# Designs tried in a protein design run: peptides against a protein of PDB entry 9GMZ. Part 46

Target 1, 343 residues: chain A of PDB entry 9GMZ
Amino acid sequence: TGFPLELLTRPATERLAYFENYTVAHPRLKEVYEILMRTIAEPAGASFIFVYGASGVGKTTLRLRVEQKLTELALPKLESDRARVPVVGIEAIAPESRYFNWKEYYTRALITLEEPLIDHKFDYGVRGISRDNFGKINVESKVVAPALRRALENALIHRHPDVFFVDEAQHFGKVASGYKLQDQLDCLKSLANMTGILHCLLGTYELLTFRNLSGQLSRRSVDIHFRRYCADSPEDVQAFKSVLLTFQQHLPLAETPNLVDHWEYFYERTLGCIGTLKDWLKRVLSDALDREATTITLKDLQKRALSVAQCQKMFKEIQEGERQLSETEADVQNLRSALGLGA

## One batch from the design tools (peptide; made by RFdiffusion4, then SolubleMPNN)

Design b1_p11_1_s2 (from b1_p11_1, 3 letters changed)
Fold by OpenDDE base, seed 2:
Structure b1_p11_1_s2 (fold): chain B 343 residues (1-343), chain A 11 residues (1-11)
Amino acid sequence: as target 1 above (343 residues)
Amino acid sequence: SLLSFDTSLLP
């Protein structure tokens, strides 16, 4: 089934919003979604979930779909427990300085936990944290990071989310020394342990460096690799073509563009990353809607494509991440073999 | 469900 045909009579803004909100349930997304949902439901003593993969593979889409589903599943319980928040999702900001801004992180987390719609107002016991008349959290500039941490710990305990998501979590790793990175991990570990809240860190393959620094975190972490589609796999090529077919059916245009015939060009400029593909198609759709075009042409695609140089850079980053994982998998296999655990 | 994937449409 394609897009609702009524969209063709709607404003360009509604047509674009439809495509932006549309999500293709491609095999890798579905697999990772099912693993993540199961792990959140049954963490088995895990305190962390690491979701890593290429930039633009669709990690943010995964997070948002899990957040939506956890919210839907929690609705019956939220009627009885008005203090509960089912899920919290934040994005880690790249530090402008050489140091991760914990004060900003805690402030954002508190603001996200304390939506105005939550009737049950919690007293954080911290001077300079208040709610306005609309229930919005206000954090005064004088509040120090340790006080914000205590406020967040208390809020997480009181709100008891099933999971706390941190997107772009590789930004925790952007510290000048491995020692500081360990301190960041220990800080997150302490927060998870003190609150009893499962943390899910989503990010690029740079998260592998973060994961590997703490052998203690590895024992209490679940790893989820969100793989891209590979052109050397016939099954992955078929899945990628299926995604293109689905997107072409869900572009709210009068004439369905033939994206599938250009699958190699789409693969070349996305590296098998569906998020990159969707963002490319959004830009092209926006341009087409602005021109009142009936369809999308190859020329329209070329205008908004990533450059070959950008793709080459992204591909090197992917290859390095995939190599590190392959080495880690080989090391695990070698360790298993050395332990007399069969393959 | 906002998730749709139809593999049956590939020739």
Scores: peptide ipSAE 0.007, ipTM 0.546, DockQ to the pose 0.082
Fold by OpenDDE base, seed 1:
Structure b1_p11_1_s2 (fold): chain B 343 residues (1-343), chain A 11 residues (1-11)
Amino acid sequence: as target 1 above (343 residues)
Amino acid sequence: SLLSFDTSLLP
């Protein structure tokens, strides 16, 4: 089924919003979604979930879909427990310095936890944290990071989310030394342990460096690799073509563009990353709607494509991440062999 | 707005 044909008579803003809100249920997204949902439901003593993959693979889309589903599943309980938040999600900010800004992290987490579905006044036991008449948390500048941490711990315990999402979590690793990185890991581990809340860290392959530094986290973590589609796999190529077919049916244009015939060009400029593909098509759709165009052309696609140099850079970063994972798999096999366990 | 999830690509 394509887009609702009534959209063709609607404003460009509504047509664009339709496509922005549209999500293709592609095989890799479905697989990772099912693994993540199962792991959240049955963490088996895990305190962390690591979701790693290429930039633009669709991690934010995955998070939003899981957040939506967890909210839907919690609705019957939320009627009786008005203090509960089913899920909380934040994006980690890149540090301006060689130090992670914990004060900002805790503040953003508190603000997100206390967003407006919660009629219940919660006393954080911390002076300088207040809630406005709109239910928004205000944190005074005088509140120090240790006090914000205690407030967040209390809020997480009280709201009891099924999971705490941290997107762009590779930013925790952007610190001046390995020792400081260990301190950051221990800080997160302590937060998860003190609250009993499962943390899901989503990020690029740089998150692997963070994951590998803590042998203690490794014992209490689940890893989920969100893979891109690979052109050397016929199945992955077919899945990628199917995604293009679905996107072309859901572009709210008078004439359905033939994206599938250009699959190689789409692959070249997305590296098999569906988020990158969607963002590209969104830019092209916006341009087409601004011109009141009936369709999109190859020239329109080319105008909004990532440059070859950008693709080459992203591809090197992907290859390095995929290599590190392959080495880890080989290390597991070597360890098993050394233990006398069959391959 | 509810994100539409098209399951039509499921084999």
Scores: peptide ipSAE 0.009, ipTM 0.552, DockQ to the pose 0.125
Fold by OpenDDE base, seed 4:
Structure b1_p11_1_s2 (fold): chain B 343 residues (1-343), chain A 11 residues (1-11)
Amino acid sequence: as target 1 above (343 residues)
Amino acid sequence: SLLSFDTSLLP
C-alpha cells in the first residue's frame, strides 16, 4: 500500500509532513525496538541502557517510536495517576565550551519533563523555578546547576517515568580528559541511583568509550547495538532494497520514482543508514514539491546527496566503531577461554 | 500506524 492518493490534491506542506511522519519498519529498527521495549518493561536491576550505532542509522526515530508507544500504553493508568509522566526524552547538545553545560542540560530536562499538559503542579523545592500562565517552566538566571539537579531529581521521582531518554549522548564524552569523562558518568550514575529512574543513552559509537571507562556501569547497563545495513551481506542488501521500495511507494508524487534501480548510489551516499536515506529523500521531496514536479530524477537526488568527502569521513567513523565492537567480542571469547568455559 | 515495511523483496 502506498501513500493516500488524496495527498496529490493537498498543499505541499501536508505532502511533506506525511513523508516526514512516515516510518519504514525495517528489520534492524524492528529488532532494536523490540529489545528496547522489553528492556524498559523488565530492566532486571539495570540503571542504564546504551543504544549505539552509526550517525544517521535511525536512533532518533527509534526513540520517538518508543516514546509514542510508552505513552499509548500508559494512557489508561494516567487517567488515575495524573502526576505521572510515562516517558521523558531529551537531546544532548554539543557544548559551546570545552565543558558540558550541566545547567542547560538540567534546565532542558526539567522543561521537557514538566510539559503544560500536566494538570498537577509540583513544587521543585528550588527558588527561582516557576511556571508561567501557560504552564511553561521558567528558570531564573540565578539558579545554579546543583539546585537544578535537585529540582530534576525531585521532578523525576514525582513524575516517575518508565525511562529517561538522552539522545546524542556522545556529547557527554566531548570532555578532553578521561578523568572528566568519568566524573560525568558518575554524575549520570548518581542521578539514576538517586531517582530510581532507568536512563537510556542513545548515541554514536563514541558511547563505547563510556562503557569501557566504568566497570561499575557495565554491571548495571544493557547494551543494544543498532547496526547499519552492510553491502557484503546479501540479506542486508535485500533489506536495504526493500526500504527503497517502501520509500518510493510513500513519496506523495504523481509518478512513482524508481529508487530501487539506483540502490548502489543510495548505498554509496548513505552507507546503509536508513536515517540518512530518509533525510536525503525529505530534502529531495521538498525541492520537488516546491517546483510542482510530478516525480524525482537522479539529478534531483544528486543535488541533495552528501558529498563523497562527507561519506568518506562518516565511513571512517563507522569502521572505527565496528572495529571496537569486534575487538570487544574477541575479548569476550578470550575471557571465556581463559575461564575454561570454551570458546 | 505510520509504520510499514514492504517485505516483497525479502526472501
Scores: peptide ipSAE 0.010, ipTM 0.557, DockQ to the pose 0.081
Fold by OpenDDE base, seed 5:
Structure b1_p11_1_s2 (fold): chain B 343 residues (1-343), chain A 11 residues (1-11)
Amino acid sequence: as target 1 above (343 residues)
Amino acid sequence: SLLSFDTSLLP
């Protein structure tokens, strides 16, 4: 089924919003979603979930869909437990400095945990943390990172989310000279342990450094690789074409554009990353709606495509991440063979 | 908001 035809009579803003809110349930997204949902439901003593994959693969879409589903599942319990937040999700900010800003992280986490559906005023016992008249957390600039951490620990314990999501979590890897990435991991581990809250870190292949640095995290972590579609896999190519077919049916235009016939061009400029594809189509749709166009042409696509140079840079970053994973898989196989467990 | 995450369309 395509888009609702009634959208053709609606304002451009509604037509664009429809497409923006539309999510294609593509195979890799479904797979990772199912693994993630199962792991959240049954963490089996895990304190961390790592979700890593290419930029633009759809990690934020995954997070938002899981957050939605966990919220829906929690609704019956939230009526009785008004203090509970079923899920919390934040994006780690790229520091302006070379160093991760823990103060900003804790502040954003607290603000997100305290968003307004929670009538229960909890005093976190930290001077300079207050609520406004709308219940929104205000953190004074004088509040130091250790105090914000204690407030976040108390908030997480009190709100008891099933999972705490951190998107763009590779930014934790930005440490000061002389500091170890291990100290950042130990900080996160301590937060998870003290609160009893499962943490899910989503990010680029730079998260693989977290996997390798902490043998202790490895025992308490579940790893989920959110793969892109690969052009060397016929199944992946077919899935990518199916995504294009679905998107062309859900573009609220009078004439359905033929995206599938241009699948190679779409692949070239997205590297098999569906988030990148969606963002591209969103830009093109916006331009088409602004022109009151009946369809999207190849020329419209070309105008909003990533440059070849951008794609080449992104592809190198992907290849390095995929290489590291392949080496790790080979190392596991070598270890198994050396242990006499067989292939 | 028609958030069709229709997981049923995946075989």
Scores: peptide ipSAE 0.008, ipTM 0.499, DockQ to the pose 0.101

Design b1_p11_1_s3 (from b1_p11_1 with F5L T10L)
Fold by OpenDDE base, seed 3:
Structure b1_p11_1_s3 (fold): chain B 343 residues (1-343), chain A 11 residues (1-11)
Amino acid sequence: as target 1 above (343 residues)
Amino acid sequence: SLLTLETSLLP
């Protein structure tokens, strides 16, 4: 099983788009997907799901696959309930200023929530929010953040998504000196409580700081750790090599490159993160297509690899996140032992 | 042996 051979006669743009849209269902992605889908179906009174893991582990791919599946499952119901949106997903933007831009966040959330060709015009109850002739939401500059929040609350209540996704959610933690990260969490909690909509925050290990700040969040949140592949695990190494094998079969090139023989170099420069691997291969594929190359060489890979310094920085961030989780697991074991529960 | 992985999580 590989790419459609017809792609070799297609424009470089179509060949690149094929690989960009291609997803490997690797074991860790499948595991986290199944946990996340189950948790969305049966939240058991949870208001939040936290999905955390290394940068480039594949959290955005996970989100997009869950969004697709929730949309497919909702299609039969959407025929009768045209007001419903099954899922909404946004990416949190890194603030240009020292504070998180809530006005921009609410505006993006509203735009995304109403982007489907929902024939039913909803009155947001807020002056200065309108739809253009193309059905796109326009927010006038005069609309203030509290009004946009009310509009989003009303829209979420009316559209009743099964989940609200926020990708790159660690950006809520980028608070100015003197602002509390707690204030950002309290805003999110209030939005979830007012709407009754389950929120899923996806992000780096910086999201662990959010978990630690609120003993009330721990009772109303589900944690999902999206692990990378570890080189000290033979099973993880085998899975990582199988990902490389799968990608090499799906690179739309005339000659199949041998990625598997370079698995150690791929591991060194991705730290076992499949998203980082995919993005690297996209860059290399783009360069190969621009040169009308028949294959990808080790030299082509080396030209687009992350630097050793970048990998060392990323690895320190991963080790700190993994350490914090390991300490939490040890604390759970200590608590169980202290309660007279077996390890 | 290395195995080709699934291309979709969707049935």
Scores: peptide ipSAE 0.032, ipTM 0.757, DockQ to the pose 0.482
Fold by OpenDDE base, seed 5:
Structure b1_p11_1_s3 (fold): chain B 343 residues (1-343), chain A 11 residues (1-11)
Amino acid sequence: as target 1 above (343 residues)
Amino acid sequence: SLLTLETSLLP
């Protein structure tokens, strides 16, 4: 099944929006989605879920799909519990400074928790937090981080989401000189413990530093590796080709482009990351629609491809993360062998 | 807009 043919008569904006909103349920996304949904449903005393993987692998897509599904599942309960938010998801901001801005984090989290399905004005007991006429939270610049934290704790308790998502969570690792990353983890741990809300941190392989630094978090965390497709795996290559085939069928163009024949070029410029692939195709589709083109050519792809230098940089970052995971797996096997548990 | 997770299971 391809795109609705009716889109060919629609404005370029609608055609682009169709593709933007289209998600390929590729094997790795489905796997991680199923694991994540199960873990959220049955956290088994976990306070944290770590979802780590390459930039552009599709972590944000995963988050949004889980948020959607949790919202859908909660709808019957939301009718009776008007205070409930089924899920909350934010993106951690890269600090302009070398230091993570907790004040900004708490502010964004509060704003996101209070977005407008909630008619009930809850006073979080913090001066300088108000709601506008639309129910949107306004946080005065005078409100200090500890007060915002308390407000967020109260909000999370009151709204009782099944999970709190933090995307780009590697930004918590940006700590001031002389401060420990442990202090950031203890802050997050305390927030999870005080609220009873499961936290899911999504990010790059830099999240592995959180796994390694907190032996206490490791006991209360579930780790989910969102892998890219690897060209050395025939199964992964086949899955990647299947994704290309699916995308070519869902590009709202008069002539279906042959993306699959260029799979190696797509792999070279995406490193097996489907989010990177989708973003690339979106840019190319936009250009094609602007030109009223009937199809996408290799030349159109080349114009919007990441440079080889960008890909080489991204690949080094991926290889380092994959190496760290492989070493950890080997260490676990060595530990098991040393304990007499076998492989 | 229903974000269709079309699982293209290639047959």
Scores: peptide ipSAE 0.034, ipTM 0.685, DockQ to the pose 0.124
Fold by OpenDDE base, seed 4:
Structure b1_p11_1_s3 (fold): chain B 343 residues (1-343), chain A 11 residues (1-11)
Amino acid sequence: as target 1 above (343 residues)
Amino acid sequence: SLLTLETSLLP
């Protein structure tokens, strides 16, 4: 199955929006999706889920698909419980300052949790937080971070989401000199404990530092590794080619480009990360639509590719993360051997 | 219509 052929007669904006909204159900995404959905349904006393993997592997796509599915599953219950929000998801912003901006984090979380579609007004118990005439949350500049935290705790308790997602969660690790990463983790742990809400942190392999710093978080966390496709695995290469074939069929162009024949070049410039691939193809599709082109050429791909220097940097970051995981797996085997459990 | 997860595996 391909894109609807009627799109060829539609404006460039509709054709681009089709591809932007399209998601390939590639094997790694499906696997991680199923694990994450199961873990959210049955957290077994976990307070945290860590989803880690390479930048551009598709963690944001995973989050959005889970948020959508949880919303769909909750709809019948939301008719009776109009105060409930099934899921909330935010992206952690890299601080402009040397310090993580907790005030901004709490404000964004409150704004996202309190979407206008919620008929039931909630009193945050904090002066300077109000709703405008459009139902948007307004936070006065005088409201301090500890007050915003209390407002978020109260809102999370009242709205009772099945999970609270934080994408790009490695940005919590950006602490100033003299603050410990542990203090940030203890803050998040306290928020999860006070609200009883399951937190899912999605991020790069930098999230492994969070796992290692808190033996108490490790007891109450589930870890999910979102792997890239590796060129040294024939099965992973076949899956990556299948993704390219699927994208060929779903590019709303008059002539289907042959992306599969260039799979090595796509792999070189994406490192097996499907999010990076999709974002590259979006840029190339946008350029093709702007020129009213019938197809995509190798020259069009080259124009929007990541530079070799960018790919080399990204690959070093991936290799370091994969190494740290391999060491952790070896440590588990060594621990089992030392406990007399066998290999 | 939520575009469902389609996978076309290479034969």
Scores: peptide ipSAE 0.029, ipTM 0.715, DockQ to the pose 0.138
Fold by OpenDDE base, seed 1:
Structure b1_p11_1_s3 (fold): chain B 343 residues (1-343), chain A 11 residues (1-11)
Amino acid sequence: as target 1 above (343 residues)
Amino acid sequence: SLLTLETSLLP
């Protein structure tokens, strides 16, 4: 089934919003979604979930779909427990300095955790944290990071989300000269332990550094690799073409563009990352709607494509991440062999 | 054959 044909008579803003909100349930997204949902439901003593993969693979889409599903599943319980938040999700900000800003992180986490229309007044026990008449948290500038941490710990305990999502979590790796990445991990570990809340860190392959630094975190973490589609796999190529077929049916244009015939060009400029593909098509759709165009042409695609230089840079970052994973798999096999366990 | 994928992980 394609887009609702009634959209062709609707404003460009509604047509674009339809496509923005549209999510292709592609095989890798389904797989990672199912693993993540299962792990959240049955963490088996894990304190962390690491979701890593290429930039633009669709990690934010995954997070948002899981957040939505957890919210839907919690609705019957939320009627009886008005203090509960089913899920909280934030993005870690790239620090302006070489230092991760914990004060900003705790502030954003508190704001996000308290954004739901929760009638239940919570006293954080911290002076300079208040709620406005709209239920938004206000944090005075005088509140220091240790006090914000205690407020967040108390809020997480009180709201008891099934999971705390942190997107772009590779930004925790940005530490000063003299601070160890280990200290950042110990801070996160302490927060998870003090609250009893499962943390899901989503990010690039830079998250693999977190796995290797703490043997204690590795024992309490579940790893989920969100893979891109690979052109050397016939199954992955078929899946990628099916994504293109699905997107072309859901572009709210009078004439359905043939995206599938250009699959190699789409692959070249997305590296098999569906988020990158969706963002590209969104830009092209916006341009087409602004021109009142009936369809999308190859020229329209080319105008909004990532440059070859951008793709080459992204591909090097992907190859390095995939290499590190392959080395880790080989290390596991070597360890098993050294232990006298069969391959 | 190419298959149209499902539109949403959510109904």
Scores: peptide ipSAE 0.050, ipTM 0.769, DockQ to the pose 0.555

